# Designs tried in a protein design run: peptides against a protein of PDB entry 8YR4. Part 137

Target 1, 309 residues: chain A of PDB entry 8YR4
Amino acid sequence: PRGSPALQLVVLICLGLMGLERALNVLVPIFYRNIVNLLTEKAPWNSLAWTVTSYVFLKFLQGGGTGSTGFVSNLRTFLWIRVQQFTSRRVELLIFSHLHELSLRWHLGRRTGEVLRIADRGTSSVTGLLSYLVFNVIPTLADIIIGIIYFSMFFNAWFGLIVFLCMSLYLTLTIVVTEWRTKFRRAMNTQENATRARAVDSLLNFETVKYYNAESYEVERYREAIIKYQGLEWKSSASLVLLNQTQNLVIGLGLLAGSLLCAYFVTEQKLQVGDYVLFGTYIIQLYMPLNWFGTYYRMIQTNFIDMEN

## One batch from the design tools (peptide; made by RFdiffusion4, then SolubleMPNN)

Design b2_p20_7_s2 (from b2_p20_7, 13 letters changed)
Fold by OpenDDE base, seed 3:
Structure b2_p20_7_s2 (fold): chain B 309 residues (1-309), chain A 20 residues (1-20)
Amino acid sequence: as target 1 above (309 residues)
Amino acid sequence: SEFEKLLKEFLAKIEELSAK
């Protein structure tokens, strides 16, 4: 942000904290591995107690990984509030200035309250999108790349390949199934708006409906509109379950292939028992933010669909 | 479509402003 060196410093500190979160995402599984290995070797209590204390401290800093509430992520979120407020205000002023540059004919065709509501939704959606991209999407992609590099260097190239194929397939299927799902969501939203419009028109014409004793007819028309909406809602919800199940299957297959390969290398004494636990913990840790990714990508698409209308 | 274009132009401007 040009103009405030204080906000530039806060952005740099937030980027440094994001780098620290990436390091913690690698270190926490490593320390957990070391605990399992020390327990297996029946190591002396002093070494075990130090490693456990260090692990718990690192886990406190990390929390549950990307999208969870660890100390570092909370500190980053707290520092980012000022940057987000500055960005939001700048976006809002740019939209407001642009609305004033639009032709009088455009303003005369729309109620001022609708224009402001569109502007507020626009500002909230842009700010939400930006925050999501910077704090969830980019860090998750970085964690995947770091994971592939780590497993390729410290385990075997085969582990890096399994993680690469699993995550690439997961992301590709998430995009494709989400794009397919967007059609059902658009149809659902269009039918919801039509059902609401009919309810509002019936309520505004309440005196006329009562005069003609047409209450039963309006209720039946509203019931038919609800049934049609629920049919589209079911398709939207079923498509979400299909997305989640497809994601779960891809992660399950990756976890199975990698766990079997890790178990095999442990039997050959090339890896330790702790390395098996590390692999499983790290894959689950990569999965958690990706599951949220599908939820937020849907929120983004909803906000875009709600702006097109 | 115009809002998506405005959003893309705005994102591009934010990327340009974040790269400087």
Scores: peptide ipSAE 0.000, ipTM 0.383, DockQ to the pose 0.013
Fold by OpenDDE base, seed 5:
Structure b2_p20_7_s2 (fold): chain B 309 residues (1-309), chain A 20 residues (1-20)
Amino acid sequence: as target 1 above (309 residues)
Amino acid sequence: SEFEKLLKEFLAKIEELSAK
């Protein structure tokens, strides 16, 4: 945002808050570990009470670990509203200027309302994508890298490898299965538009339909079109469940492998009971943003497919 | 296809403008 030093400062503050969120994602599990260890050691109440109070305060700042409900995340989201509005307005003006540069043939073939709808969908999609990349993708990748480094340095290299393999497989499968699902969604939307067009044409010609007493025939044709649509909708929805289940299995296998390895090292007295709790807590914290990834990627794909139409 | 190309060019321009 070169034109306003105030917006540049807001961007810098938002980046600083994003860094603070990353620090909280590491600190919260560490403090929870420390509580478990202090409870196991029967530490004095004063030390325990201070650690618990600090944990609860850090957890308030972090929120639910999804990066959407914490105080720091809410403050970031609030500050970012002005930056988003500036970006959206710039995108809208660029689309509008480009529409004026397009050939007269392009404008004559399209209704003004359709062009505006495409422009609005375009702006919403682009701004949604940028916000998603900046606030979900980049932070999640950063948390994964921080996690790999943390587990490799403070645990064993095997824990870092498990997290790396689990997250790499999760991301790869998410992309591949989502690209595969896009085909079903495009087919579904094409059939939805065709079904809607048939319904509109039938309703516009209602006098002709009534004159020929063809209402039952048109209703049956519409039913057949709905059944075809629902068959494609089922494939789209089933492919989503398959994605979610595949993601859950990958995280479950990573959690199983890492938890068994951690439990083994605790039995060998190389790790403490709190370290087992830390590992489980941290993996779950990595999973929560990634689960939202599937939902947001779907919203983005919706907006893109709605722009293609 | 032309709109996808336009959108990609637009996304690339926005990435260039967001990176600056």
Scores: peptide ipSAE 0.006, ipTM 0.393, DockQ to the pose 0.013
Fold by OpenDDE base, seed 1:
Structure b2_p20_7_s2 (fold): chain B 309 residues (1-309), chain A 20 residues (1-20)
Amino acid sequence: as target 1 above (309 residues)
Amino acid sequence: SEFEKLLKEFLAKIEELSAK
């Protein structure tokens, strides 16, 4: 942010907190592994109690997963409010300036309330997208890379390969299926707007409709428009279920393959019982922000499509 | 289309301004 050294410092602190979250995402599974190993070895209570207390403290800092209500995430979100407000205000002022540069013919053809609603949606969408990219997408990609490196170095190259293939397939399918879904969503929104416009036109011409006793005809046309809308809505919703199920299947297969391989290495005494738990915990931690990705990408696409109209 | 172009230019400018 140009012009405020205070906001630049806040951004640097937020980046430092993001780095701390990445460190916690590695440390929490490691400490959980250590607890399971200490329990398996029947270690002294003092060592176990210290490790459990340290784990719970780290888990409090991390929260339930990446992007959850952990202390570090909440502190980052709190500090980011000022940066978000600065960005939002800058976006809003640029949209407003651009609206004043537009031709008088453009303003005369549009309702001022519709223009303001487009501007507000635009500002919210851009600010939301930027915050999502910075705080969810980039950190998740970093966690995937860290995970591949960690499993390749401390387990075996096969574990790094499983994580790489699973996450690459997950990301590729998420992008491809989401681009495919965008077509259904655009068609749905276009039909929603057409259905709403028809209802408004019928109600504005109420006197004419009543004069010709055409009420039944207008109701039937509205019913046909609703049925057409619901057919597109069903395709949009069904495509979402398909996306979620495909994502669940890919993660399930990756978890299965990696868990079986971990179990095999534990039976051969090459890995400890805690390493099995670490792998499962880490894969679930990677999955949580990726699942939110499909939801937020939809929200962004909604807002983008709502601005194209 | 013009608004999408403007939004892309705007996103690019915000990225350029957020990177500095």
Scores: peptide ipSAE 0.006, ipTM 0.402, DockQ to the pose 0.013
Fold by OpenDDE base, seed 2:
Structure b2_p20_7_s2 (fold): chain B 309 residues (1-309), chain A 20 residues (1-20)
Amino acid sequence: as target 1 above (309 residues)
Amino acid sequence: SEFEKLLKEFLAKIEELSAK
């Protein structure tokens, strides 16, 4: 971004964080392998516990195996909001300025039916997403229940309790934080509609704007409306990062508690090395659909709010 | 509903401008 050294620094930091994500994608499997080897070799508990704790910390930084909800990914997403907003605003102002430079014949010849068709395609895509969400939510809840039962029966009641507490807390926080975010989304949508209305009114009055040579004035008014919108968009996007980070923390704590307990029982020869691998794999497998559930529930709420307007 | 109203008003104004 030319003209803001602060935004250039943010871009460089985001690129550095992307490099760190790639490093984590290599390190996390290495540490996981090291845990399996240490368990197989019957290594001392202190070394094992340190390696497990380090693995879980790296996994917290990476997030979910995909990196989509890791601390580093969330931090990158948070920092990128301002860069995205700067780019969006610049593109919108360029388009708006160009529309005011177009001939009167172009404005009179434009069929509004094309703009409506774009809106209808958006709504249809939303409905398709909603159906996909409902069909993935119910199976995910079933998988959680099956997981709790499985770990309670085949491992120990303590593992079932850890999974139950982790998943219950995850779901509860997901709902509560998502309901809290709905306020920011509604405010953003209201300001988006007001910003669009202003652009529409300026373009409808194109002849008047041309008559007074007021194109620069209308562009500046549109810029101010975009800045107000972007202030609310930032709150909405930042609240999403907070949701994802909260989810990552809950899963990280559950993974830490369960992995340490599993490792301890393997050292006591009550569980096998394969049981440790199973627990870690299963928790990550439960987390992936739940992470999508949070994104999906957000899309559902966004769509409901967008339908209420 | 408010966006639909704005879209309808926009459509109506464009029809009025196109009829002139």
Scores: peptide ipSAE 0.000, ipTM 0.220, DockQ to the pose 0.009

Design b2_p20_7_s3 (from b2_p20_7, 13 letters changed)
Fold by OpenDDE base, seed 5:
Structure b2_p20_7_s3 (fold): chain B 309 residues (1-309), chain A 20 residues (1-20)
Amino acid sequence: as target 1 above (309 residues)
Amino acid sequence: SAFEKLLQEFLQKINDLSAK
């Protein structure tokens, strides 16, 4: 951010905290592995107690992983408020300046309240997109890359390949199915607006409806519009369940393949019991941010569709 | 299209501002 060295320092601190979150995502599974190995070896209580205490402290800093309310994530979110406000204000001023550069014909065709609502939706959508890209997409991609590197270096190359294929398939299916769902959502929103417009028009013409005794006819038309809306809503909701289930199947298959391979290497004494626990824990930690990805991507698409309208 | 272009120009300006 040009013009405030304080905001530049806050951005650097936030980037440092993001790096710390990535380190915690690797360290937490490692410490959990070490606890399992120490328990298996019947290690002295002092060593075990220190490792458990360190694990719990790291878990407090991490929380539930990326997108969870860990201490580091909360501190980052708190510091980022000022940067978000600066960005939002800059967006709002650029939109406002652009509105003043538009032709008089554009302004005469629109109500001032509609123009302001478009500007506010525009500002909220852009700031939401940026926050999502910086705090969810980029960190999740970084965690995937770190995971592939870690498993390729400290495990067999086959584990790195399983994680790569699983995450690549997960991301690809998430994008493709979400683009497919956007069509159903647009159709649903269009039908919702049409249903609301009919209800408003019927209520505004209440005297005319009463004069012609057309109340039953207007209610039946409204019922038909609701049924048509609910048919589109069902398609939108069912497509979400299909997305979530497809994502769960991809992660389940990756977890199955990797867990069987890990169990096999433990039986061959190439890996320890703790390494099996590490793999399962790490895959679950990668899945948690990705599950939020579908929810945030929908929020972004909502904001984009609300900007097109 | 005009809004997508404005959004792209804006994202580019924000990237240029985040890079500085």
Scores: peptide ipSAE 0.005, ipTM 0.394, DockQ to the pose 0.013
Fold by OpenDDE base, seed 1:
Structure b2_p20_7_s3 (fold): chain B 309 residues (1-309), chain A 20 residues (1-20)
Amino acid sequence: as target 1 above (309 residues)
Amino acid sequence: SAFEKLLQEFLQKINDLSAK
């Protein structure tokens, strides 16, 4: 942010905290592995207690994974409030300046309340999109890359390949199915607006409708519009369930393949029992932010569709 | 189209301002 060295420092601190979150995402599974190995080896209580205490402390800092309410994530979110406010204000001022550059004919043809609502939606959408990209998309991609490197170096190239194929397939299917869903959502929103417009027009012409005793006809036309809307809503909702189930299946297959391979290497004494637990924990940890990705991508698409209208 | 272009220019300006 130009003009505020304090906000630049806050951004640098937030980036440092994001780096710390990436480090925690690797360290937490490692410490959990070490606990399982120490338990398997019947290690002395003092070593076990220290490792457990360290794990719980790291887990408190991390939280339940990326997107959970961990201490580091909460601290980052708190510090980011000022940056978000600065960004929001800047977007709002740019939109406002642009509105003043528009022709008088454009302003005379629109209600001021509608223009302000479009501006507020635009500001919220852009700010939400940026926050999502910075705090969810980029970190998740970084965690995937770190995961591939980690498993390739410390386990075997086969584990890195499984994670790569699983995550690549997951991302590809998420994009393809979400683009497919966008058509249903656009159709739903268009029909919602048409149904609402029809209801408003009928109510504005209430005196005319009453004069001709056409209330039953208008109600039936409204019912047909609702049924058509609900048919599109069902397609939108069903397509979401299909997305979630497809994502769950891909992660389940990746977890199965990798867990079986880990179990096999543990039986061959090439890996320890803790390494099996590490793999499962790390894959589940990668899945959590990716599951949110589908939800936020929908929010982004909503915001873009709402800005096109 | 004009709003997408304005959004792209704005995102680019934010990225350019975040990179400095």
Scores: peptide ipSAE 0.006, ipTM 0.389, DockQ to the pose 0.013
Fold by OpenDDE base, seed 4:
Structure b2_p20_7_s3 (fold): chain B 309 residues (1-309), chain A 20 residues (1-20)
Amino acid sequence: as target 1 above (309 residues)
Amino acid sequence: SAFEKLLQEFLQKINDLSAK
């Protein structure tokens, strides 16, 4: 934001807080590991109490993971409100200025209310997409890369490979199944619009329908249109459940493979009991933002489909 | 198509503005 040094400083602070969140995502599992190891070793209360207090403080800063209501995330979100408002206002003014530069013939050929609705949806969609990319997608990809590096360096190359394969397969299947699902959603939306159009046409012709006592016939045609819509809605909803179950299966298989390998290394005394807990905690922590990723990717595609019409 | 182009130009302008 070139016009205000104060907003530039706020952006830099937000980037610094994002870096701190990445550090917390590694440190919190490490401190939890250390607690489990100290409990297993029956360590002195003073050492345990210090480690637990430090863990709880770090967990307060982090919250429940990426996108959770942790102190650092809340502070970032609070500071970002002014940056978002500045960006939104600048976008709205650019669109409005561009609309005024368009020819009179363009304005006479369009309903002003439709143009304003498209501009508002466009602004909201772009600002939402940008915020989602910056605060959810990029951080999640960074956490995956940091996780692969960490597990490869401090555990074994096999753990880094399991995380890489699990996350790559999860992302690939999410994209492929979401693209497949988009066909069912488009068909559902088309049938919804056709069903609504039939209802509107029947109601606009109410006097004619009543004159011919054709109410039962129009109701039956509407029932058939609803049944056809519900058949497409079921396919759309069932495809969503299939996506969620496929995602859960991939994470479950990755967690199983990595947990078995970690348990094996603990039995060979190459790793401690806390390292098993660290691996499981870190994988679950990576999964939470990825589950939101599948939801927002669908929201993005919906907004693009609604703009093509 | 025209709106996708406007949106792409807009996304590019936002990326250029976020990079500055």
Scores: peptide ipSAE 0.005, ipTM 0.367, DockQ to the pose 0.013
Fold by OpenDDE base, seed 3:
Structure b2_p20_7_s3 (fold): chain B 309 residues (1-309), chain A 20 residues (1-20)
Amino acid sequence: as target 1 above (309 residues)
Amino acid sequence: SAFEKLLQEFLQKINDLSAK
């Protein structure tokens, strides 16, 4: 943000904390590996206790990983409140100033309440997009890249390739199926709005409906609208289940291939038992934020559409 | 910034919608 050195420092601290979260996402599985190896080797209690204490401390800082509530993520979120408020206010004032610069003809053709609703939607959409990009999408992509590099350097190029192929396929299928699903969701939302509008119109004209004894007719029309809505809702819900199952299948195949390869290398004494546990925990940790990626992508698309309308 | 660019693109879209 130009003009406030204090807010610039807070942004830099938040970026530093985001870097720390990426480091914790690598370190937590490593320390968990080390615990498993020390337990396997029957290491002395003092070394084990120190490693466990260090792991629990790092896990407290990390929380559940990307998108979870760890100490570092909570501290980042707390510090970001002031930056978000400043950004939101700046966007709101820019939109408001721009609305005042628009032609009188544009204002005469629209109700003041509609103009304010467009401004509020625009402000919320821009601020929402920024938050989703900076705090969810970019960190998730960074964690995937760091994961590929880590597995390629410390395990074998084959592990890096498996993670790369699985994550690339997962992201591609998530995008494609989410775009396909968006058609059903739009149709559902349009029918929901039409059904609500009919109910509101019937209730506003209650006296007229009562005068003509048309209550049964209005109820039947509402029932038909609900049945049509439920048919679209089913398609939307079924498409979500298909997305989740496709995602689960891709991660399951990646976990299977990588776990079998890791187990094989442990039998050849090229890797330790802890490395098998590290691989499984790290893949599950990468999966957790990705499960929400389809929701984030859809929210991004919705916010772009809400800015166009 | 990437945000200033996004905001400019948004303001440009509002202008394009107001010109119609």
Scores: peptide ipSAE 0.011, ipTM 0.414, DockQ to the pose 0.012

Design b2_p20_7_s4 (from b2_p20_7, 14 letters changed)
Fold by OpenDDE base, seed 3:
Structure b2_p20_7_s4 (fold): chain B 309 residues (1-309), chain A 20 residues (1-20)
Amino acid sequence: as target 1 above (309 residues)
Amino acid sequence: SEFEKLLKEFLQIIEDLSKK
């Protein structure tokens, strides 16, 4: 934000905290590895106790990874509230100014309450999308890149290749299956709106329905509309289960290939037992924010579809 | 840049909604 040096400093601190979260995502698995290795070697209690205490402290700072409520992420979220409020207010004022520049014919054709509802939905959607992109998408992509580099340098090029192929396939399939799902969701939303419109029209014409004793006919038409909606809802929900299952299969295959390779290198005494635990822990940490990615990408598409209607 | 792109896309959606 160009207008306040204080808000610029808060943005820089938030970027620094995001960098610290990326460092913690690497350090927490490393310290967990070190605990497993020290336990395997039957190391002295004093060294083990310091490593465990350091791990628990780092885990308190990290939380459960990207999208979790760790101390650093909570502090970042708290500091970001002022930046979000400034950004939201700026977007709201830009939308409001643009609405005043629109033709009188456009304003006469729409109820003022509907225009305000579109503006509020638009503002909430944009600010939500931006916050999501900055705090979830970009950090997740950064963690994947850091993971590929880390595994390529400290394990073997084969581990970096497995993570690269697994994450690339995961992202590609997530996009392709989500685009395919959008057709079912649009059809579902259109049928939901049509079912709701029929219910509203029937209730507004209550006197006419009562005059013709047509209550049973209107109930049956509404039942048919609900059954048609539920058939589309089932397709939408089933397509979501298919997405989640496809994602789980890709991660499962990547975890299997990498775990077998890691186990082989441990048997060859090239890696330690802790390195096996590190690989599994790090892959699971990459998976958790990616699962949220599919949920928020759906929220994005819903907000765009709700704006097109 | 990404914020400006999203803002432009949003303004374009409002313009497309205003032309309909």
Scores: peptide ipSAE 0.006, ipTM 0.397, DockQ to the pose 0.014
Fold by OpenDDE base, seed 4:
Structure b2_p20_7_s4 (fold): chain B 309 residues (1-309), chain A 20 residues (1-20)
Amino acid sequence: as target 1 above (309 residues)
Amino acid sequence: SEFEKLLKEFLQIIEDLSKK
């Protein structure tokens, strides 16, 4: 943020906390591995209890993984409130100044309430997008890269390759299916707006509708508009289920391939039982933020489509 | 067209915010 050294310091602290979250995302599975290995070896209670206590403490700091309500994530979110407010205000002022630069003809052709709604939706959309990119997308990509490096170095190059292929395929399919889904969502939103416009027009012309006894006709037209909307809503919702299922299948296949390979290496005594658990735990930790990615990318697209209308 | 300009300025603000 230009102009406030205090906000720049807060951004740096938030980046430091994001780095700590990345470290926790690696350490938590490692400590969980160590617990499993210590349990397998029937290690002394004191060593086990210390490792479990350390794991629980690290898990408290991490929470449920990237984008979860862990202590570090909550602290980062709290500190970021001021940065978000500064960014929001700056965006709002830029939109507002741009609206004042627009031609009188543009303003006369639009209702002030609609313009303000577009501006507010625009501001909310971008602040939401930026927050999502900074706090979920970038961290998740970092965790994927860290995971690929970690598994390639400490397990075998094949594990790094599986994670790479799985995550690359997941991201690619997420983008492609989401772009495909955007068409259905645009059509749905356009029909929703048309349905609302008909309802508003019918209600504003209530006296005319009543004068002509056209109430039944307006209700039937509204019903037809709702049915058309629901047909588009179904396509949008079904496309979402398809996205989620496709994502789940890709992660499931990656988990299967990696788990089988881990099991094989454990049988060959090249890896320990805890390493199998580590792999599964880490993949699940990567999946959680990525599942949110599909949700927020949807929210972003909604907001952009709502701006285009 | 004016909305596309607003969107481009907005994208540019995002790019500027992402770079700084």
Scores: peptide ipSAE 0.007, ipTM 0.414, DockQ to the pose 0.013
Fold by OpenDDE base, seed 2:
Structure b2_p20_7_s4 (fold): chain B 309 residues (1-309), chain A 20 residues (1-20)
Amino acid sequence: as target 1 above (309 residues)
Amino acid sequence: SEFEKLLKEFLQIIEDLSKK
């Protein structure tokens, strides 16, 4: 944000908090590993109690594991409200200025309420997309890279390779299947608009329909349009289930391969029992943001398709 | 820079919607 040193400081603090979240994403699994190892070794109560208390405090800062947002994420979201408001206002003013530069013919051919609704949807879509890219996509990619580096350095190189292959396959299949689903969603939205237009036309011509006693004919045409819509809706919904199941299978196969390899190295006394728990906890922790990635990539595509219509 | 690209793409979408 040019012109406000206070907003620049808030952005820098938010970036610092994002760095702290990345550190917590590594530290929380490490402390959980240490608890499991201390329990296995029957360590003294004072060391165990300190490690458990430290883990719970770090987990409170991180959040995510209990379905709650962490303290650091909440503080970041709170500070970012002012930056979002500044960005939204700037986008709204740019759109409004551009609308005033458009030709009189363009303004006469459109309803002012429709233009404002397009502008509001556009502003919400742009600000939502930017916030999503900065706070979900970039951090998730950073956590994957940090995970690959961590497992390659502190585990065997085979663990880094499994995480790399699993996450690369997950992202590739998510993109490919989502692009495939976009065709079904576009067809569904087009048929929804056509079905709605037929219903509106029939209701606007209500007097003519009554005059010809054509009520049964219009109801049957509307039923056929609904059945056609529901056939496309089913394809869209079934393709979403297929995406979620494909994602679940990729993560399941990566978790299986890595867990079997970790268990093997524990039996050879090269790794501790806590390292098995660390691997499982860290993979599940990487999966949680990626599941949201699929949802938001769908939201982005929805917003683009809804802007094209 | 990426924000300005996204804003330009959005303005282009509005302009393309204005030509239809």
Scores: peptide ipSAE 0.007, ipTM 0.411, DockQ to the pose 0.013
Fold by OpenDDE base, seed 1:
Structure b2_p20_7_s4 (fold): chain B 309 residues (1-309), chain A 20 residues (1-20)
Amino acid sequence: as target 1 above (309 residues)
Amino acid sequence: SEFEKLLKEFLQIIEDLSKK
């Protein structure tokens, strides 16, 4: 942040913590591999106990599955609150200054409350998009690249190729299916607004509706609008299930291919049993942030559509 | 266009924040 050396230091610390998270994403599977190998070799209890304790400590720093954030991620998120607030305030002030540069005719044509609501939605959208890019997209891409390099160097070029093809296909299908879904979501939102407008117009004209005994006609018209909305909502929801299932299939096929190849190399005594477990653990770790990608990309698109309106 | 301008200004603020 220009003008606050304290916030610049916090950003550097957050970047350092992001680097530490990338290191933990490699180290945790390695230590888990080592535990499985030590158990297979029936190693002495002292060596096993130290490796297990070290693994659990690293896992505490990294965090668990969906919803369990690690200590490092929580510390980063905590430190980032001040940076996010500074960024939000800067965006709000930029939007506010831009609104003051707009013509008097634009301000007279819109209610001040609607303008402020658009500004608040715009700020939340931009800050949400940025936080998502910095904390989810960039780290996930980095973990994929690190994974490809790691598997290519320490396993075989075939493992690096499987991860590359699986992740490339996953990302491509996620983008394509999400762009396809955006059409259904835009249609749904447009129909929701039209249904709401009809209800508001009917209620504002309630005296006229009562005078002509047209209540049954207005109710039927509202029912038709709801049915049309629900048809679009179903398409939106069904398209989400299709996206999630497609993503699950791609990861499942990648996991299957890589796990079979690992098992084969273990039978050939080229890899240890722990290396099989490492591969599965690492692929699941890559999948977890990517699964959230589809949810956040929808949130981003919602926020973009809400800014276009 | 204005959102792209705001996004570019925002990205530039972040690039300027990352370089300093």
Scores: peptide ipSAE 0.007, ipTM 0.441, DockQ to the pose 0.013; fails the geometry check

